Peptides against a protein of PDB entry 8YVU. Designs and how they scored, part 48

Target 1, 39 residues: chain A of PDB entry 8YVU
Amino acid sequence: PQLCYILDAILFLYGIVLTLLYCRLKIQVRKAAITSYEK
Target 2, 160 residues: chain B of PDB entry 8YVU
Amino acid sequence: TWLTVLKKEQEFLGVTQILTAMICLCFGTVVCSVLDISHIEGDIFSSFKAGYPFWGAIFFSISGMLSIISERRNATYLVRGSLGANTASSIAGGTGITILIINLKKSLAYIHIHSCQKFFETKCFMASFSTEIVVMMLFLTILGLGSAVSLTICGAGEEL

## One batch from the design tools (peptide; made by RFdiffusion4, then SolubleMPNN)

Design b1_p12_4_s3 (from b1_p12_4, 8 letters changed)
Fold by OpenDDE base, seed 2:
Formats: C-alpha cells, sequence, structure tokens
Structure b1_p12_4_s3 (fold): chain B 39 residues (1-39), chain C 160 residues (1-160), chain D 39 residues (1-39), chain A 12 residues (1-12)
C-alpha cells in the first residue's frame, strides 16, 4: 500500500513535467510558425 | 536530416532501454536484499528465486547497449550492416521483454492465489508487497517493450 | 488499495500517451524549422 | 550518456 502511493506520486510528478514540456513545445511550434509566416 | 533525427531517436530509445533494465536490476537486487526469499513460504517469489529479474534485465541491457554501439558505428562501417545489427538487437530486446511480461503475469497470478488462500496478517503483507513490486516491474517492462518496438519500427523504416 | 492500483494504471497510460504526443510535437517543430530555413 | 541527457535537457 505505501509503495503504491509512492509510485503514484512519482507517476503524477512525471505527468506534470511532461505536460509542462508539451506546453513549451506547443508554444515553440507556434512561434516557429509565426516566424515562417513573416518571412 | 531525417536520418540524423532517426539516429538520435534510436540512441535515446536505446538509453531508455538500458535505464529500464538497470532499474529492473536494482529492484530485483533490493527485493533479494530486503526480503529473505529463502524464508518465504509458498511460490509467491518463484520467479525471483529463479533469478528472472536479474537475467532478464541483463539481457535487455545487453540488447540496448548493442543497439547503441551499432548505431554509433554507422559512421565508420557499412550503413546497411549497422542497420541490420540495430534491427536484430531491437527484435531480440522486444522478444526478451515479451518473455518478461509473460513471467510477470505468471508471478502476479501466483501472488494473487496465495494472498487469497492465506489470511495471516504477515503473509498477506508480504504477498501485497510482492504484488506491488511485480506491478512496478510490469510497468517498467511495458515501457521497455514500447522503446524496443519504436526502435524496431525506426530501423525498419530506414531499411525501406 | 484497489483504487491505488487503478490510479497507477491510469497515470501510467496517461504518461505513455503524453510521451507519444511529445514526440509527435517535437517532429512537427523540426519540420517547421526546416521549412523556415529553406525559405 | 550524460552528454545525451544534457542535450535532451537543452533541447527541451
Amino acid sequence: as target 1 above (39 residues)
Amino acid sequence: as target 2 above (160 residues)
Amino acid sequence: as target 1 above (39 residues)
Amino acid sequence: LDYLLLLLKLLS
């Protein structure tokens, strides 16, 4: 039971980090698309 | 450019496979060190007694290392030979992971049967702990299988 | 305890899906960068 | 391995 909660915490943290990275990449794609449109 | 991207992805997947294998090995070592498997009654840890987490993790680690080494040698040796070696390594790794999943399922089934049969607090606690470790190993194995399949698809795509 | 295991499975699946989406976005960013360089 | 991890972190 305690190990299950520890695993949940690790997976939850990993999910949050991945979500933040995904958002950053999405912003980068949008910036790259805008720069390409202005050229 | 595409080939360079695929090579970088293959190296990353290979590193992920090695890391997964090392984590599995570490978990196996911790289980063997913390739990006196020899004193545990029943077949709950039969797969651990057979040393499956150890040799399985070693096999997966070797497969990942061979894949990375083969990819690094692409610059010096024939590209076709290196791609063939990488594909073979990925297939071997995927097969090893599949065997690991089957053994983990068997171990989990035995743990569940034992936990249902014996209602002693200490035995139930040990069975629950074993089940949790097996589930963690299963998740790591699934991640390793995903990486191996991805490497195989990338290698096959380069050969086409 | 059963809910903990179910949560672990859901979080694990979510992590895999996010990883795949992240890889797809990374490929899109690279494609956009190449297209911008060729212009 | 460390260089690859650093490169991935820098690229992220």
Scores: peptide ipSAE 0.481, ipTM 0.794, DockQ to the pose 0.028
Fold by OpenDDE base, seed 3:
Structure b1_p12_4_s3 (fold): chain B 39 residues (1-39), chain C 160 residues (1-160), chain D 39 residues (1-39), chain A 12 residues (1-12)
Amino acid sequence: as target 1 above (39 residues)
Amino acid sequence: as target 2 above (160 residues)
Amino acid sequence: as target 1 above (39 residues)
Amino acid sequence: LDYLLLLLKLLS
């Protein structure tokens, strides 16, 4: 059971990191799209 | 194209594969050091008895290293070698997954048969521990297989 | 303990999905960057 | 890859 909780923690952290990266990338895409539209 | 993306991430995939292999090897060595699997009754640790953590880790490690070297040197002979190694690693990974699934089923069956409500019993504890380790190894093996397959596809695309 | 394993499975699936989405988004960013550079 | 990571850090 302890190992399971450790795995959960790792996967949870991984999920959070990926979510943050995804959000950042999404913001970048939006900024790029806005910049291209203004040109 | 998807192939182009995979080529750009080939080194990353190789590193991931090596890391996965190292983790599997570490788990295998720790389990073997802490538990004398040969003296454990039953098939709870069948995957360990088969030596999967060791040979699987070796295959994945070799495949990952070859992939990284091939990507860095961009030599034709290395590309073929990497493709072969990745293919072999993919096969090994598939076999490992099968073994782990079988082991997991046996462990779960053991827990179910003995109605391990008393987790403090040595047998139930060992079965539970085995199940946890097998699950972890299964996840790692899936990750390793994914990386190996991706690298294989990249290598095949380069040969075409 | 059983709930822990279920959580592991969910988190694992979530991680895979996020990874795929991240890859797709990364491709979109690259395409947008190329398009902006060609303009 | 390393440069990309650095760029990502700079853009953050």
Scores: peptide ipSAE 0.412, ipTM 0.780, DockQ to the pose 0.022
Fold by OpenDDE base, seed 4:
Structure b1_p12_4_s3 (fold): chain B 39 residues (1-39), chain C 160 residues (1-160), chain D 39 residues (1-39), chain A 12 residues (1-12)
Amino acid sequence: as target 1 above (39 residues)
Amino acid sequence: as target 2 above (160 residues)
Amino acid sequence: as target 1 above (39 residues)
Amino acid sequence: LDYLLLLLKLLS
């Protein structure tokens, strides 16, 4: 049971980090698309 | 194109806030229906007694709805209203997290004091169930706060 | 304890979906970078 | 359901 809660915490942290990375990557893709549209 | 993508993101965040609010309401109603909180002695369900799942869910729902409406109508007054609602929801989320952390500490202390070796004891079962629900509510509140803050930043960016 | 396992399953599924989306986005960024370099 | 479909379309 304690291992389950630890796993929940790790998975939750992983989800937050992945969400932040995904947002950053999405912003980068959008910036790249805007720069390609302006050439 | 960038503005349309941001609008789609705002709508997505609004939908996630509404979904989070609905899940919180569902959990609150399930807990209230299954457990007679009024008959439970102790502070294990203090967050439920305070009605946090209900008012928190209402605030997140209103914030999400206002964000979606603001995005659809593109009216300046609605944008300001959405920003205000998102800010209020963020404050409510922060307060909710604080209450949930306090409840979690109390529940954890209760589990440690009673050394719940026997899962079948009613008090230990209630404490464990309360802890699980509080953890779930905490996760949902963090997600709701994240969405509200994101919408607030997006709304502030549109006003600048 | 059962709720913990359900939460683990949901978080795990969320993590997998986010990882797949991140990989797709990363591939798109790489393709965009290659097309911009050929230009 | 339409919001969910829109969400799925936004995620794709």
Scores: peptide ipSAE 0.482, ipTM 0.793, DockQ to the pose 0.030
Fold by OpenDDE base, seed 1:
Structure b1_p12_4_s3 (fold): chain B 39 residues (1-39), chain C 160 residues (1-160), chain D 39 residues (1-39), chain A 12 residues (1-12)
Amino acid sequence: as target 1 above (39 residues)
Amino acid sequence: as target 2 above (160 residues)
Amino acid sequence: as target 1 above (39 residues)
Amino acid sequence: LDYLLLLLKLLS
């Protein structure tokens, strides 16, 4: 039972980190698209 | 800029906020329907007695809806309203987190005091169940607060 | 304990979905970078 | 359902 709560915390943190990374990657895609449009 | 990214994700954040609010409302309704919280001795369900799942869900839902409407119509007059609603939702979320943390501490203290080694004891079972629900609600509230804060930052950026 | 496991399942599923989306987005960034390099 | 579709569109 304690392991379940620890797993929840790890998965929650993982979800937050992945969301942030996804946002950063999306920004990179947008920057690449803008750079391609300006060229 | 970060503001531009947040503006583009504003609708997503609004939908997430509404979804979080609905989930919180559903959990609150289920808990209220299954458990007679009013007759439960102790402060284990203090967050439910305060009605947080209900009013919190309403605030988050309103904030999310206003954010979505503001983004879709792209009207300047809606920006201020959305910002106000998001700010209110952020405050509500922070208050909710505080209440949930207090409730969680009380529940954990109860479990510790009674040395709940036997799960089949009714009091220990209820305390454990309450703790689990409070933890779930805490996670949802953190997500809701994150979305509300993000939307608030977006709205503030539009006013500047 | 059952609620904890349910939450774990939801968070796990969310993590998998985000990982897949992240991978797809990363592939798109790579394709955009390659296209930009070829131009 | 519309919100879900919108969410999926935003994620795609």
Scores: peptide ipSAE 0.486, ipTM 0.794, DockQ to the pose 0.030

Design b1_p12_4_s4 (from b1_p12_4, 8 letters changed)
Fold by OpenDDE base, seed 3:
Structure b1_p12_4_s4 (fold): chain B 39 residues (1-39), chain C 160 residues (1-160), chain D 39 residues (1-39), chain A 12 residues (1-12)
Amino acid sequence: as target 1 above (39 residues)
Amino acid sequence: as target 2 above (160 residues)
Amino acid sequence: as target 1 above (39 residues)
Amino acid sequence: LSYLELLLKLLN
């Protein structure tokens, strides 16, 4: 049971990191799209 | 193309594969050092008895290292070698997954048959521990296999 | 303990999906950058 | 160190 909780913690952390990266990338895409539209 | 994206991520995949291999090796060595698997009755640790954490980790490590070297040097002979190693690692990973699934089924069956309500019993504890370790190894093996397959696809794309 | 394993499976699946989405988004960013550079 | 550089590149 303890190992399962450790795995959950690792996977949860991984999910959070990926979510943050996804959000950052999404913001970059939006900025790029806005810049392209203004040109 | 997807191939171009995978090529750019090849080094990352190789590093991930090496790390996965090292983690598997560490788990295997720790389990073998703490538990005398040879004296454990039953097939609860069949994957460990087969030595999967060891040979699997070696295959993944070699594959990852070759992939990284191949990407860095961009030599034709290294590309072929990396492709071969990645293919072998992919096969090894698939075999490992199969072994782990079989072990998991046996462990779960053991827990079910003995109706392990008393988790403090040595046999039930060992079975549950084995199940947990096997699940962890299964996840790691899946990650390693994914990396190896991705690298294989990249290498195959470069040869074409 | 069973709930923990179920959670592991869900988190693992979530991680895979996020990884795929991240890859797709990364490709979009690259395409947008190339398009912006060509203009 | 190369892994760290790769991670930094991915984060930027």
Scores: peptide ipSAE 0.474, ipTM 0.788, DockQ to the pose 0.027
Fold by OpenDDE base, seed 4:
Structure b1_p12_4_s4 (fold): chain B 39 residues (1-39), chain C 160 residues (1-160), chain D 39 residues (1-39), chain A 12 residues (1-12)
Amino acid sequence: as target 1 above (39 residues)
Amino acid sequence: as target 2 above (160 residues)
Amino acid sequence: as target 1 above (39 residues)
Amino acid sequence: LSYLELLLKLLN
């Protein structure tokens, strides 16, 4: 049971980090697309 | 730049908010259907007694939907409405977090007081279940609040 | 304990989905970068 | 339907 909660915490943290990274990456894609249109 | 990013992700945040709301509502309804909270002594399910899973989910859903509609229609009146809804949702989320934290503390205290060595005991099981559900709801509420705040910032930026 | 496992499953699934989306987005960024260099 | 479209757009 305790291990399960620890796993939950790790997975939750991982999810948050991935979400942030995904957002950053999405911004990069959009910036790249804008740059492509300006050329 | 952050405002621009949030504006671009407004629909995503709205969808996330709606999804979070639906999950919260589902969990709330399941818990209410399976457990008779009214017969449970103490404040282990204070968040449920307050109806947070229901009204919180409604607020988040409305906020998310309005945000999506506002973004799609790009109408000033919708933007204001979305801003208001998101603000209300943010307040609701904050209140929900507070309630959930209090509930969590009570649940943990209950578990500690009763020395729940026997998990199969009804009271201990209920307390543990409540704790788990409250933690889940807390996470969802944090996510919902984050989305609502983000949408509020986006809406505020559009109004300025 | 059972709920904990359910939560783990949900979080795990969420992590997988995010990972896939991240990979997809990363590929898009790479493609956009390549296209930018070719222009 | 709009929600589904939004989800599909987000997935693309």
Scores: peptide ipSAE 0.480, ipTM 0.797, DockQ to the pose 0.028
Fold by OpenDDE base, seed 2:
Structure b1_p12_4_s4 (fold): chain B 39 residues (1-39), chain C 160 residues (1-160), chain D 39 residues (1-39), chain A 12 residues (1-12)
Amino acid sequence: as target 1 above (39 residues)
Amino acid sequence: as target 2 above (160 residues)
Amino acid sequence: as target 1 above (39 residues)
Amino acid sequence: LSYLELLLKLLN
């Protein structure tokens, strides 16, 4: 049971990090699209 | 630019594959050192008895190393070798997943049959620990398979 | 303990889906950057 | 260290 909780913590942290990276990448795509529209 | 980005992604996938392989090897060695698999009754550690954590980890590590070396040297023969190693690792990963699923079913059946009300009993603790380790290894194997398949697709795309 | 394993499975699936979405988004960012460079 | 540098490059 302790190993299961450790795995949950690692997977949860990984999910949070990926979500943050995805959000940052989505913002970058939007910024790139805006820059392309202004040119 | 696209080629440089694909190379960076390939290196990252290769490093991830090596890391996954090392983690699997570490888990295998820890389980073998802490638990006398030969003295454990039943097929709870059938995947460990088959040596999957060891040979699977070796295949994934070799595949990852070959992918990194192939990308660094940029030689056609190394690219083909890496593609072959990645495909072999993908097949090994698929076989490993099947073995781990069978082991997981046996472990769950063992826990159900013994009606483990007290998890502190030696048999119930070993079965629970085995199930947890098998689940972790299954997740790592799926991640390794995903990386190997991705590297295979990238390598095949470079050859076409 | 059963709930822990179910949570592990859900978090693992979520991690895989997010990784795939991140890869797709990264490809889109690269395509947008190339299109901006050609203009 | 090379893996960390690769991760940092992927994050930028």
Scores: peptide ipSAE 0.483, ipTM 0.796, DockQ to the pose 0.028
Fold by OpenDDE base, seed 1:
Structure b1_p12_4_s4 (fold): chain B 39 residues (1-39), chain C 160 residues (1-160), chain D 39 residues (1-39), chain A 12 residues (1-12)
Amino acid sequence: as target 1 above (39 residues)
Amino acid sequence: as target 2 above (160 residues)
Amino acid sequence: as target 1 above (39 residues)
Amino acid sequence: LSYLELLLKLLN
């Protein structure tokens, strides 16, 4: 049970990091799409 | 396009694989240091008795290292070596998953057979602990297998 | 304790899905960059 | 250290 909670914490942190990376990448895609639309 | 993306992420996948391998080694070492598996009756720690944390981690580490080196040097011989290592790592990962699933089933069966209502009993505690570690190792093995398969696909794409 | 294991599974699945989405998004960014370069 | 550098490169 204690190890399970530790794993939950690690996975939760990983999920947060991936979410942030995904958001950043999504912003990049949006910027690229806007630039393509202006051309 | 997918191959190109995988090639660009090859180093990341390799590092992830090495990290997964290191974590598996750490778990194996900790379990071996804290518990004398040889004195534990039954197949609760079958994955540990089989030495999976050790050989699995070695395969993942070698695969990851070769993948990183292959990507950095971009040499044909290294690409082939990385492909071979990643393939071997993928096979090892699949075997490891199978062993871990079997261990998990045995651990769960053990818990049911002994009607583990008291968590603090030695046998029930060991079974629960084994189950937890096996689940953690299973997750790590799946991650390692994913990275190894991805690297294998990248290597195969380079040879084609 | 049992809920912890369920949470682990959910978080693990979430991590895998996010990784796949991140890869797809990265491909989109690259495609957009190539299209922008060809224009 | 190499892993951290790689992560930083991926983040940029």
Scores: peptide ipSAE 0.489, ipTM 0.799, DockQ to the pose 0.028; fails the geometry check

Design b1_p12_5_s1 (from b1_p12_5, 10 letters changed)
Fold by OpenDDE base, seed 1:
Structure b1_p12_5_s1 (fold): chain B 39 residues (1-39), chain C 160 residues (1-160), chain D 39 residues (1-39), chain A 12 residues (1-12)
Amino acid sequence: as target 1 above (39 residues)
Amino acid sequence: as target 2 above (160 residues)
Amino acid sequence: as target 1 above (39 residues)
Amino acid sequence: ILVDLLFLLLLL
């Protein structure tokens, strides 16, 4: 049971990190698209 | 700027807040329907006895709705109203987190004292179930608070 | 305890899906960067 | 953002 809660916490943190990375990547895509539109 | 990003996502944050509120309400209603919390001895369900899932959900829902309306109408008077509602929701969320943490501590203490080696003991099962529900509610409350704070910052940035 | 394991399974599945989406987005960013470099 | 919502929903 304790291992399950620890795993939940790890998966939760992993999800948050992945979301932040996804947001950063999405911003990069948007910046690249804007830069391509201005050229 | 970070504020411009938050402004663009204000509607999303509002929807998230409403969704969080609805989930909290659903959990509250399910727990109240399945468990007679009033007859449960001890403070294991103190957060439910305080009615937190209900009033917390209402506050978050109102905050989210006001945020969405403020964004859609783009009226200065709505910005102030949204800021006030979001501030109130943030305070409510903080209070809710505090209550849930206290409840969680009591539930964990109960489990520890009774040395719940036998999961099939009704009291141990109820304490474990309560702990799980309280943890879920705590996460929901943290999310609701996060959305409310984000909306508050966005609204404050519009007033400056 | 059983709910925790179910939650772990769902979070794990979600993490996999997010990872796949992130990889796809990363490939798109790379393709956009290559296309921008060729122009 | 949608992914974050889904993640939050999964954490619930």
Scores: peptide ipSAE 0.562, ipTM 0.825, DockQ to the pose 0.088; fails the geometry check
Fold by OpenDDE base, seed 5:
Structure b1_p12_5_s1 (fold): chain B 39 residues (1-39), chain C 160 residues (1-160), chain D 39 residues (1-39), chain A 12 residues (1-12)
Amino acid sequence: as target 1 above (39 residues)
Amino acid sequence: as target 2 above (160 residues)
Amino acid sequence: as target 1 above (39 residues)
Amino acid sequence: ILVDLLFLLLLL
């Protein structure tokens, strides 16, 4: 049970990190699209 | 095509397979070092007694290495060898999954029979720990099998 | 304990989905960068 | 792909 909770914590942290990276990448795509539209 | 995508991912799948194998080996080693499985009464560690973490890890490692080598050298004979190794690894993975499922069922049955409400009983703790390790090994085996099957499909697609 | 395993499965699925979305987004960024360079 | 490997490692 303790190992399961540790795994959950790690997976949760991983999910948060991935979500942050995804958001950053999405912002970059949007910025690139805007820059391409202004040229 | 899906085959082209899988071909590009072949190296990655090989690395994943090697990594899965290494982790399975690590878990097997840790369990063997911490627990004297021979002195544990019951079939809770039947997968470990069968040596699955060791031979399964070896098969997955060989399959992954052959896949990487085959991709790098792009030689037809290596592709065929890799296909054979991946097929063998897929069979080994399937067998491992079967063993792990059986072990999991036995472990769950043990927990149920002993009414492990008191987690502090050494037997219940060991059964719970075994179940957790078996579940982890099962997930690893499924991932290894998935990689091996994917590599097999890629190799078969190159021969056609 | 059962809830922990269910949570692990959900977090695992979430991780896979996020990875797929991240890969798709990364491909889009690369395509946008190539299109901007041709331009 | 690397993230999937990391995820696999974390599941282990």
Scores: peptide ipSAE 0.566, ipTM 0.827, DockQ to the pose 0.087; fails the geometry check
Fold by OpenDDE base, seed 3:
Structure b1_p12_5_s1 (fold): chain B 39 residues (1-39), chain C 160 residues (1-160), chain D 39 residues (1-39), chain A 12 residues (1-12)
Amino acid sequence: as target 1 above (39 residues)
Amino acid sequence: as target 2 above (160 residues)
Amino acid sequence: as target 1 above (39 residues)
Amino acid sequence: ILVDLLFLLLLL
């Protein structure tokens, strides 16, 4: 049971990190698209 | 094409396969060192008694290494060897998953029969621990199988 | 305890989906960067 | 790819 909760914590942390990275990457794509439209 | 993407990631998949195999081996070794599975009553550790962590890890490691070598050398004979090894590893992984599922069912049945509300009973603790270990091994085996199958598809695509 | 394993499965699936989305987004960023350089 | 590897490692 304790191992399961540890795994949950790790997976949750990973999910948060990936979500943050995805958001950052999405913002970069949007900025690149806007810059391409202004040219 | 999907094949082109898989080819570019072939080395990565091979490394992942080796890593998965090493973790399975380490985990199996630790469990065998801490627990005398031979003296444990019941089929709770049937997958360990069958030696799955050991032979499974060996097969996956060999498959991963051969895949990496095949990719790096781009030799026709190595491609065939890698394909054969990956196919064998895929079969071994499938067999391992089956064994682990059977073990998991037995462990869960044991927990259910003994109504393990008293987790402090040694038998219930061992059954719960076994279940956790088997689940982890199952996930690792699925990942290893996924990598081996991906590498097999890449190798087959190169032969066509 | 059973809820913990279910949560692990959900978090695992979420991780896989996020990874796939991240890879797709990364490919899009790379394509956008290449197109911007050809311009 | 590195993030995927890290994810796989974290899942292990």
Scores: peptide ipSAE 0.557, ipTM 0.822, DockQ to the pose 0.080; fails the geometry check
Fold by OpenDDE base, seed 2:
Structure b1_p12_5_s1 (fold): chain B 39 residues (1-39), chain C 160 residues (1-160), chain D 39 residues (1-39), chain A 12 residues (1-12)
Amino acid sequence: as target 1 above (39 residues)
Amino acid sequence: as target 2 above (160 residues)
Amino acid sequence: as target 1 above (39 residues)
Amino acid sequence: ILVDLLFLLLLL
């Protein structure tokens, strides 16, 4: 049971980090799309 | 474009807060329905008996709803009032989440003190289940706090 | 303890889905960068 | 946005 809680904490942290990275990447894609449309 | 994106993000964060609150309420209701807390001997569920998951989730839901309503009522003459209301709602939500975290920490500490030597005893199973529920609620509360902080930062950025 | 394992399974599945979405988004950003360099 | 909501829902 203790190992399970540690795994939950690691997976939760990983999920948060991936969400932040995904949001950053999505913003970059949107900026690139806007720049391509102005050209 | 940036203001429109920020507005959509704020609405999304508000909806996320409401959803988190609703799930916490559902979880609290399920726990109360499945576990006859009244028949459980001991103070393991003292935080649940106090209704902390319920009133905390309600408070967070109200804060999220007020934030969304304030954003949707954004009229030119109400822009400053709406921003103020959104900021106040975000602060209130963040405070509510902080109180929930403190209560969850207290509950977790109490459950941990009830160190069960025999895991297969009914009392130990209930204590372990309670600990798991408290951990889940703690994670939900941290996510809610993250959303409230994000809303506050977005609202503050619109006022600058 | 059983509930913890269920949570681990859900978080693991979520991590996989996010990783796949991140990889797809990263490929799109790379394609956009190549197209912008050729113009 | 929907993916983030799903993530939050799954973290729940």
Scores: peptide ipSAE 0.570, ipTM 0.832, DockQ to the pose 0.081; fails the geometry check

